# Ledger of designs, part 71: peptides against a protein of PDB entry 6B4J

Target 1, 315 residues: chain A of PDB entry 6B4J
Amino acid sequence: DITMQWYQQLQDASMQCVLTFEGLTNSKDSQAKKIKMDLQKAATIPVSQISTIAGSKLKEIFDKIHSLLSGKPVQSGGRSVSVTLNPQGLDFVQYKLAEKFVKQGEEEVASHHEAAFPIAVVASGIWELHPRVGDLILAHLHKKCPYSVPFYPTFKEGMALEDYQRMLGYQVKDSKVEQQDNFLKRMSGMIRLYAAIIQLRWPYGNRQEIHPHGLNHGWRWLAQILNMEPLSDVTATLLFDFLEVCGNALMKQYQVQFWKMLILIKEDYFPRIEAITSSGQMGSFIRLKQFLEKCLQHKDIPVPKGFLTSSFWRS

## One batch from the design tools (peptide; aimed at target 1 W219 K260 L264)

Design b1_p28_2_s1 (made by RFdiffusion4, then SolubleMPNN; from b1_p28_2, 14 letters changed)
Fold by OpenDDE base, seed 4:
Structure b1_p28_2_s1 (fold): chain B 315 residues (1-315), chain A 28 residues (1-28)
Amino acid sequence: as target 1 above (315 residues)
Amino acid sequence: SEEDLKQVEEDLEKVKKAAEEAKKKEEE
């Protein structure tokens, strides 16, 4: 399967990246530990500062991240920090930055859906300039949310139940599995972030260049989901999240073909979701139903709440 | 691109085929 090969290649690249900076991460030297902590803060703090407040602040954050990745010194925690402080500094920063973007999907976007757009536009712009960061974003995203690939992890003979639950994206601590609502909330945040990344371009970049991971990947994701058996609660939840965030962009890009796909979702795939939906899972099902019916009736998908406007970039 | 449009139509046909195969399995 080409999709599984792509998944595995990204995971292998991520693992190789971890191995390349192992010397920095495992160092017992006090100076190396200090450099590691300074680099980790420099990579992650700017991402945590992303907000919906002002486009000017978002530009400052982007410029800081780009400067760090370009080997320039940046101010972090009252210190000048550069990836040149250690030979493994760039690989470490790229990995930690990518990890932090996915974590913002998992945490911030999960709680505040509108936060997807400012995070995604920075991630997209950084990916355009630093392709390796984009590959690492995908690797982290796919590992935490296999539904973003998409694929459904299978239970293998001799596998521990907890390991299977972790492969499905559940958090398992002290032999306690995460509650389904919390799991779906985290998965929703990551899918919403992904759906925002694939449609957004950094407005201060070269707009003539092709998006490094654009709407064509969104189309492929949707097609692949529809070629798979639905999962109880998961498919209805994530399909809604995806279409709410990027459905308008897909509609504009693919026009008639998008509406053909949406009809197939409503007429052929939605009954299959219904057939596996229990009475306790009707919330996600009803939400998807109402969304699809409204979109088909109006022949329109609304622009998602929190979409960045020209007024945002002038602030 | 024309190539992108071709891929889009191929994906639609795959989705239709998968739906038809699923319906057949439900009838068996």
Scores: peptide ipSAE 0.547, ipTM 0.917, DockQ to the pose 0.819
OpenDDE base, seeds 1, 2, 3, 5: peptide ipSAE 0.545, 0.544, 0.545, 0.543; ipTM 0.916, 0.916, 0.917, 0.915

Design b1_p28_2_s2 (made by RFdiffusion4, then SolubleMPNN; from b1_p28_2, 12 letters changed)
Fold by OpenDDE base, seed 4:
Structure b1_p28_2_s2 (fold): chain B 315 residues (1-315), chain A 28 residues (1-28)
Amino acid sequence: as target 1 above (315 residues)
Amino acid sequence: MEEDLKEAEELLKEVEESAKKFKEKEAK
């Protein structure tokens, strides 16, 4: 399976990255610990500062992240910080930055769906300039949300139930599994962030270049989901989240092909979702149904709430 | 853009074929 091979390659690259900076991570030296903490803050704080407030502020954040990744000194916590402070500094920062982008999907976007767009445009722009950060974003995303690959993890003989639940993306703490609503909320946030990344380009980059992970990957994701048997509650939830965020962009890009795909979803795939939907899961099912029916009736998919406008970039 | 549309058409055909296979399985 080409998709699973790609998944494994990204996981291997992520693992190799961790091994590369292990010396920095495991160092008992006081200076190395200080450098690690300074680099971690320099990588993660700017991402936490991303907001829908002003395009100018978003540009400042982008420039700071790009400067850090380019080996330039940046101000963080009142200190000058550079990846050159340690030979493993760049690998560490790339990994932590990618991890933080996915975490913002998992937490911020999960709670505030409109936050997907400013986070995604920065992530896309950084990915264009720093491909390794993009690969690490995918690796973190795929590990936390296997449905973003997409694949559905299967229970294997001899597997512990908790390990299977973790593979499905559930958080398990003190032998307590995460509640379904919280799980779906986190998965939704990550899928929404992904759907935003694949359609957004940094407006101050070279627009003639190909998107590093563009809408073609969105089309592939959608096709792969539709080629799989639906998973109860999960498929209906994430299919809605994906189409709400990137459906308008897919419609514009693929036109007639997009509408053919949407008809297949409504006529062929939706009954399969219905067949596995319990009475307690009707909320996600009804939401997807209403969305598909509205889109097909109007022959339009609305621009998602929070989509960045020209006025945002002039602010 | 033409290459992207060609790939998209191929993937769409795969979805159509999958849909047929699922219907055939449900009918048995």
Scores: peptide ipSAE 0.656, ipTM 0.941, DockQ to the pose 0.856
OpenDDE base, seeds 1, 2, 3, 5: peptide ipSAE 0.652, 0.653, 0.652, 0.655; ipTM 0.940, 0.941, 0.941, 0.941

Design b1_p28_2_s3 (made by RFdiffusion4, then SolubleMPNN; from b1_p28_2, 9 letters changed)
Fold by OpenDDE base, seed 5:
Structure b1_p28_2_s3 (fold): chain B 315 residues (1-315), chain A 28 residues (1-28)
Amino acid sequence: as target 1 above (315 residues)
Amino acid sequence: SEEELKEAEKLLKEVEEAARKYKEKLAE
């Protein structure tokens, strides 16, 4: 399976990255530890500062991240920090930055769906300038949310149940698996972030270049989901999340083809979801149903709430 | 691009085929 090969390649690249900066992470040297912490903060704090408040602030954050990745010194925690402080600094920062973007999907976007857009536009812009960060974003995303690939992990003989649960994306702490609602919330956040990334371009970049991971990947994701058996609750939830965030963009890009796809979802795939939906999972099902029906009836998909407008960038 | 639209159409057809196959299995 080409999709699984791609998944594995990204995971391998991510693992290799970790091995590359292992010297920095495992160093007992006091200076190296300090550098590591400074680099980690420099990589992650700007991402946490991303907000929906002002475009100018978002630009400042972007510029800071880009400067750091470009080997320029940046101010972090009252100190001048540069990836050049350690030979493994760049790899470490790229990895931690990518991890943080996905973490913001998992946490911030999960709780505040509108936060997807400012995070995504920064991530997209950084990805355009730093492709390795993009690959690492995908690697982190795929590991935490296999449904973003998409694939549904299978139980293998001899596998511990907890390991299988983790492969499915569940958090397991003290031998307790997270509640289904929390799991779905986190998965939703990550899918929403992904759906935002694939449609957004940093407005201050070279717009003549092709999006490094654009809507064509969204179309592929959608097609792949529809070619798979639905998973109870998960598929309905994430399909809704995806379409709510990037459905309008897909509609504009693919036009008639998009509507054909949407009809297939409603007429052919939706009954399959219904067949596996229990009474306790009707919420996600109904939400998807209502969304599809509304979109088909009006022949329109609304612009998602939180979508960045020209007025945002003027602020 | 035209190429992207062609790829999109291919993927759409695959979805249509998957749907068809599923319906056929249900009828069996």
Scores: peptide ipSAE 0.649, ipTM 0.951, DockQ to the pose 0.864
OpenDDE base, seeds 1, 2, 3, 4: peptide ipSAE 0.641, 0.649, 0.645, 0.644; ipTM 0.949, 0.951, 0.950, 0.950

Design b1_p28_2_s4 (made by RFdiffusion4, then SolubleMPNN; from b1_p28_2, 12 letters changed)
Fold by OpenDDE base, seed 4:
Structure b1_p28_2_s4 (fold): chain B 315 residues (1-315), chain A 28 residues (1-28)
Amino acid sequence: as target 1 above (315 residues)
Amino acid sequence: MEEELKEVEELLEKVEKAAEEYKKEREE
């Protein structure tokens, strides 16, 4: 399975990255600890500052992240910080930055869906300039949300239930599994972020270049999902999230082919979702149903709420 | 990447074919 090979390659690359900066992370030296903390803050704070307030502020954040990744000194916490302060600094920053982007999907986008777009456009622009950050974003995303690959983790003989739950993307703390609503909320945030990344280009970059992980991956994702058996509640939720965020972009890109796929979803795949949907899961099912019916009736998919406009970039 | 592209293309073709069949059935 080529999809699983790709998944594993990204996970291996991520693991190798962790090993490369282990010296920095495990150091007991006071100066190394200080550098680690400064680099971690420099990598993560700008991402947490991403907002829908102004395009100019978003540009400043992007420039700061890019400068850091380029080996230039940046101001963080009143200090000058550079990845050159430690031989493992760049690897560490790339990993932590990628992790933080995915965390913003998991947390911020999960709670505020509109936040997907400003986060995604920065992530896309950074990915274009720093491909390794993009690979690490995918690795973090895939690990936390296997449905973004997509694949459904399987229970193996001898596996602990908690480990299986973690593989499915659930948080398990003190032998307590995460509530289903919280799980789906986090998965939704990550899928929405991913759906935004694949369609957005940084407006101040070289737009003539091919998107490093563009809409073709969205098309692939849909194709793969439709060739898999649906999961109860999960498939209906994430399919809606994905289509709400990137459906308009897919419609514009693939035109007639997109509508053919949407009809297939409604007529063939949707009944399969219905067949596995319990009475307690009707919310996600109904939401997907209404979305599909509305889109097919109007022959249009709306631009998602929070999509960045030209006026945003002039602010 | 070539093998990955081929698998994706095959999946897309399958989806497209099925979708075209459903579209024809509705137009009839």
Scores: peptide ipSAE 0.030, ipTM 0.629, DockQ to the pose 0.155
OpenDDE base, seeds 1, 2, 3, 5: peptide ipSAE 0.029, 0.027, 0.030, 0.027; ipTM 0.629, 0.652, 0.670, 0.650; seed 3 fails the geometry check

Design b1_p28_3 (made by RFdiffusion4)
Pose (drawn by RFdiffusion4):
Structure b1_p28_3 (pose): chain A 315 residues (1-315), chain P 28 residues (1-28)
Amino acid sequence: as target 1 above (315 residues)
Amino acid sequence: EELQEKIEELNEEVEPLEEEPELLYTGP
């Protein structure tokens, strides 16, 4: 409940932001759409540019967003644009910027697991300089993936199924329901991004402040899920690609206490899945063991493939 | 239930450690 109450605080706090700019979106004038068009454009593209080439150019995207959010003018396609054009634009750009980070994790990181880090550092950095943006990321990240909270949505009695599948985060339209395969990845990329944000820190600017969403939330996540019964395919999958990304940082921080948590799921939580999962979906549960049978005996959890090296930063 | 109790004991051991500085990656 401490979590579910905190879960609601962010959600209804985001709905307050959905209304603070109410009128900027619900505007049909020509100029009214041109403004709404140029802001969302110059605010959600730099996030899409976030690449793995070098941290040298990764700073440009960070600065371009810091200037845009802090009110400074920003060079866009054609003429420069700024938030000073409209008082509602700031509380609007912060909304669309937050969704893009989760969205970049939704599509890109789900397919390309290594791009989770170059995106997360810009987000873990912008979260410091602007905390308001972070709560909005925790807002969207939580609804599109309630498994990141983590809370498994229970079935409310007397309701149709298509109503329930939407609560689980499946993308559904009038007649189309998102397959399970093309759904499981959308969740993987989201918590792989979440698992990266909590362990990374923006290196530049020399800040003595602390990480806004510390690695502590990584411990509670593993603990909060491992104390409840696992879902068949969702848990064994999400439990794996979270440890692959953030299992190295947790091993260093909570040295022995983290290993105790691992020798638990080996002999106490694995049986909790072998019966729950049918023979047609053991694929996830198998990767989870192949991951631990090594890590437990190697006394090490490999650094996540795609970690930003020193070469990446200087270069 | 036994697993949940073990996890709660671990949480209690971890609580003082949460007050210590974190070993985050901050670049070179």

Design b1_p28_3_s1 (made by RFdiffusion4, then SolubleMPNN; from b1_p28_3, 8 letters changed)
Fold by OpenDDE base, seed 4:
Structure b1_p28_3_s1 (fold): chain B 315 residues (1-315), chain A 28 residues (1-28)
Amino acid sequence: as target 1 above (315 residues)
Amino acid sequence: SELQEKIKKLEEEIEPLEQQPELYYTGP
């Protein structure tokens, strides 16, 4: 399976990255620990500061992240911090930065869907300049949300139930599995972030360059999902999330082909979703149904709430 | 590739629907 090979390659690259900076992370030296903490803060704090407030502030955050990744000193916590402070500093920062972007999908976007767009445009712009960060974003995303690949993890003989639950994306703490609503909320946030990344370009970059992970991957994702058996509650939820965020962009890009796909979803795929939907899970199904019916009726997909406008960038 | 086959399958499923007048999209 080429998709699984791609998944595994990204996971392997991520694991190799962790091994590369192990010396920094496992060091008992006080100076190394300080450097690690400073680098971690420098990588993650700017991402946490991303907001929908002003384009100018977003540009400042982007420039700071880019400067850090470029080996330039940046101010963090009142200190000058650089990846050059340790030979493993760049690898560590790239990994932690990528992890933080996905974490913002899992937490911030999960709670505030509109937050997907400012986070995604920064992530996309950084990915364009630093491809390794993009690969690591995918690796983290795929690990936490296999549905973003997409694939469905399978239970293997001899596997512990908790390990299988974790593979499915559930959090398991003290032998307690995460509640389904919280699970879906986190998965939704990550899918929404991904759907935003694949359509957004950093406006101050070279727009003539090909998007490093563009809408063609969105088309691929949909095609793969539709060729898979639906999962109860999960498929209806994430398909809605994806289409709500990037459906307008896909419509504009693929035009008639997109509408054919939408009709296919409505006419052929919905009955399959319905067949596995319990009465208690009808909420997600109904939302998807209403969304598709509205889009087909109006022959339009609305621009998602929170989409960054020209006025945002002038602020 | 498996992905290409899945995409092809999707395309094959779409084409018959396109031939249905009630489902034919003539928009941009």
Scores: peptide ipSAE 0.021, ipTM 0.512, DockQ to the pose 0.064
OpenDDE base, seeds 1, 2, 3, 5: peptide ipSAE 0.017, 0.016, 0.015, 0.017; ipTM 0.503, 0.523, 0.523, 0.513; seeds 1, 2, 3 fail the geometry check

Design b1_p28_3_s2 (made by RFdiffusion4, then SolubleMPNN; from b1_p28_3, 8 letters changed)
Fold by OpenDDE base, seed 4:
Structure b1_p28_3_s2 (fold): chain B 315 residues (1-315), chain A 28 residues (1-28)
Amino acid sequence: as target 1 above (315 residues)
Amino acid sequence: DELRKKIEELEEEVKPLEQLPEKLYTGP
């Protein structure tokens, strides 16, 4: 299976990255520990500072991240920090940065859907300049949200239930599985972030270049989802999330082909979702239904709330 | 390179879906 091979390759690359910087992470040396902490902060704090406040501030954050990844010294916590402080510093920073982007999907976007866009445009721009960060973003995303691949993890003989639950994307702490609402909220955030990344380009880069992971991957994602059996609650939730965030962009890019896809979703795939939807899961189902019906009726998909405007970049 | 090739392979799998459904829709 080509999809599973791609998934596994990204996971392997991520694992190899971890092994590469193991010396830095496992060091008992006080200086190495200090460097690790400084690099971790330098990689993650700027991402946490991403907001919808001003385009100028977003540019500053981007420039800081790019400078760090380029081996230039950056100020973090009142200190000059550089990936050159340790031979494994760059790999470590790339990994932690990618992890942090996905975490912002899981946490910030999950709680505030509009936050997807400023985070995504920075992630996209960094990915364009640093492809390895993009691959690591995918690896982290795929591991936390297999539905972003998409694939559905299968229970294997001899597998512990908790391990299977984790593979499905659930958090399990002290033998307690995460509540379904919290699970779906986190998955939604990650899918929304992904849907934003694939459509956004950093405006201060070379926009004539091909997007490193563009809307064609959105089309692929939809195609793969439609080729899979729906999961109760999950498919309706994430399909809505995806289409709400990138449906307008897909419509503009693929035009008639997009509408064919949307009709296929409404007429052929949606009944399959309905057939597996219980009375307790009607919320996600109804949202998707209403969205599809509205879009088809109006022959338009609205620009998502929080989409970055020209006025944002002038601020 | 290998990852890029796999992505391209996945993109090629989308082509048949672009033809579905055959129902003509003009869109906006």
Scores: peptide ipSAE 0.026, ipTM 0.588, DockQ to the pose 0.056
OpenDDE base, seeds 1, 2, 3, 5: peptide ipSAE 0.029, 0.020, 0.024, 0.026; ipTM 0.610, 0.491, 0.517, 0.572; seeds 1, 3 fail the geometry check

Design b1_p28_3_s3 (made by RFdiffusion4, then SolubleMPNN; from b1_p28_3, 8 letters changed; failed a check: too like the target's own chain)
Amino acid sequence: DKLKEKIEKLEEEIKPLEEEPEKLYTGP

Design b1_p28_3_s4 (made by RFdiffusion4, then SolubleMPNN; from b1_p28_3, 10 letters changed)
Fold by OpenDDE base, seed 5:
Structure b1_p28_3_s4 (fold): chain B 315 residues (1-315), chain A 28 residues (1-28)
Amino acid sequence: as target 1 above (315 residues)
Amino acid sequence: DKLKKKIEELEKEVEPLFKQPEKLYTGP
């Protein structure tokens, strides 16, 4: 399976990255520990500062992240920090930065859907300049949300139930599995972030270049989802999240073919979702149904709430 | 039913687009 090969390749690259900076992470040296912490803060704090408030502030954050990844010194916590402070500094920063972007999907976007767009446009712009960060974003995303690939992890003989639950994307702490609502909320945030990344370009970059992971991956994701049997509650939830965020962009890109796909979802795929939807899960199904019915009736997919406008970039 | 036939025709037309999603990954 080509999809599973791609998944595994990204996971292997991520694991190799971790091994590459293991010397920095496992060092007992006080200076190395200090450098590690400074680099970790320099990589992650700017991402946490991303907001929907002003385009100028977003540009400052982008420039700071890009400067750090380019080997330039940046101010962090009142100190000058550079990836050149340690031979493994760049790999460590790329990994931690990518991890932080996905965490913002998992946490911030999960709670505030509009936050997807400013985070995604920075991630997209950084990905364009630093492809390895993009691959690591995918690796982190795929590991935390296998539905972003998409695939459904399988239970293997001899596997512990908790390990299987973790493979499915659940958090398991002290032998307690995460509640379904919290799980779906986190998955939704990550899918929404991904759906935003694939459609957004950093406005101050070279827009003549091809998007490093563009809308064609959105089409692929939809195609793959539709070729799979639906998963109870998960498919209805994430399909809605994805289409709400990037459906307008896909409509503009693929036009008539996109509408044919939406009709196929409504007429062929919906009955399959319905057949596996329990009475307690009807909320997600109804939400998706109402969204698709409205879009088909109006012959339009609305621009998602929180989409960045020209006025945002002038602020 | 005219609607049913139209849906079936659309399904046949769209089906090839989803049979090989990997081709869309490598495409421009």
Scores: peptide ipSAE 0.101, ipTM 0.731, DockQ to the pose 0.087
OpenDDE base, seeds 1, 2, 3, 4: peptide ipSAE 0.033, 0.035, 0.038, 0.033; ipTM 0.626, 0.692, 0.627, 0.613

Design b1_p28_4 (made by RFdiffusion4)
Pose (drawn by RFdiffusion4):
Structure b1_p28_4 (pose): chain A 315 residues (1-315), chain P 28 residues (1-28)
Amino acid sequence: as target 1 above (315 residues)
Amino acid sequence: EAEEELEELEEELQEQIEERYEQLEEEK
């Protein structure tokens, strides 16, 4: 409940932000749409540019967002734009910027697991300078993936199925329901991004402040889901690509206590899945063992493939 | 206050993981 109460605090807090700019979106004038068009444009593209080429150019995207959020003018396609045009624009750009980070994790990181780090460092950096943006990221990240909270949505009695599948985060339309394959990845990329944000810190600016969403939330996440019964395919999958991304940082921080948590899922939580998962979906549960059978005996969890090296920063 | 409640929750979860570890060592 401590988590579910905190879960609601962010959600209804985001709905307050959906209404604070109410009128900027619900506007049909010509100029009214031009403004709504230029802001969302110059605020959600720099996030899409976040590449793995170098941290040298990765700073441009960070600065371009810091200037845009802090109110300074920002060069956009054609003429320069700024938030000072409208008082509602700031509380609007922070909304659309937050969704883009989760959305970049939704599409891109799900397919390309390595791009989770170059995106997370810019987000873990912007979270410091502007905490309001972070709560909004925790807002969208949580509803599009309630498994990141983590809380498994229970079945409410007397309700149709298509109503329930939407609560699980499946993308559904009038008649189309998102397949399970093309769904499972959209959750992987989300928590792989979440698993990267908590362990990374923006290097530049020399800040003595602390990580806004510390690695502590990585421990509670593993603990909060390992104490409850696992879902068949979702848990064994999400439990793997979270440890592959943040298992190295947690091993260093909580040295022995983290190892105890691992030799538990090896002999206490693995059986909790072998029966729950049918023979048609053991694919995830198998990768989870192949991951641990090594890590447990190697006494090491490999650094996540795609970690930003020193060469990436200087270069 | 919400951060303090989360810190207390993390401590209670650590104690639950430790108790499970002790039970597993007794079973071995």

Design b1_p28_4_s3 (made by RFdiffusion4, then SolubleMPNN; from b1_p28_4, 17 letters changed)
Fold by OpenDDE base, seed 4:
Structure b1_p28_4_s3 (fold): chain B 315 residues (1-315), chain A 28 residues (1-28)
Amino acid sequence: as target 1 above (315 residues)
Amino acid sequence: SMEQQLQEELEKLKKKIDEKYEELEKRR
C-alpha cells in the first residue's frame, strides 16, 4: 500500500527530526533552555499573528518566518533570535513551525473557517522554499488527522481502547475521550487547511514552479476516499469540508473529469454514506447533500468564503 | 521516488473512477 508507505515514511522522518534536537529539548543548561524558548516563540508567534486583515502584514509574517528558517536573525520578544544559536536550532524550529501550522488548522480554522486561506498561503509559500517544513506539516497533519492521508485506523487485537481512540484522532485526557462534536470540529479544521494549502501559491514567489504539494494530491485524496468505505459522520463531514474549500479549484483544474467524480459522489457514493448515517448524524449528511445538489444543479462550485483576492494583496 | 509512486497510484485511481463512471452511465 503506497499510501500507508508514504504515511509511515513521513512519520519516520518526523520522529528522526525529534531525535535530532533532543539535546536542545532535554538540556538542563539555563542558556540552552533560554535558546529553546526563544526559538520556539520565534517559530510559533508569527503563525499565530496570521490574519485576514491585510496582505502587507501577511507578507511581513512570511518574510520573518523565511528569514528565521534561512539562518538570519529575527526579532522575537525583544530579542535577536537565530537558528544558529544552537546546532539543533534549525531542526527544532522547522518541527515547531510545522506543528504550529497544523495546530492552527486544528484550533483557529476549526472555529473560523475563513482563517484557512491566509494560514495556508503562508504555509504553501514556506513549503516551496523549505520542503522539510512541508514534510513535517504532512507528518503532523497525518498523525492528528489520519483522514487527511486518507486512511481509517483499525482496532488491532490487544490494543487499548484509549490508544485506538488516539489513533483515530481523538484527544483522550484523564481517561475521558473527546466529545464527537469537538473531534469533528478539529478534523474539519485540519482538512480545510489542507484543502487550502494544495490550491494556494505564495504570490511573491516564482509562480512558474510547480506547487510542492498541489491539486494532484487533492484529486488523489478524493479518489482514495471514494475507494474506501465511508465512516459514520466522519466521511460526510470531511468530504463536505474538502469540497467546499477546494472544489472550485478542482473544478477549474480537472473540468469534465471533476464533474464525473462529483456525479459519482452523488449517485454512487452518497447512498453508501446514507446507509450508515444515523438520525442523530443527519446534520453533516444534509449539508453534504445540499452542497452536492446545488453544485450539480448550477454546474458550478462557488469560490469559498475567505478566499484571498487581489484586493487583499494590495492592502 | 515517493512522489512518482503517488502519481502512479493516482493514475490507477483515475482509471477506477472512469470505469465506475462508465458503469454508472450504462445504468442510466
Scores: peptide ipSAE 0.482, ipTM 0.917, DockQ to the pose 0.801
OpenDDE base, seeds 1, 2, 3, 5: peptide ipSAE 0.427, 0.430, 0.460, 0.439; ipTM 0.901, 0.902, 0.909, 0.906

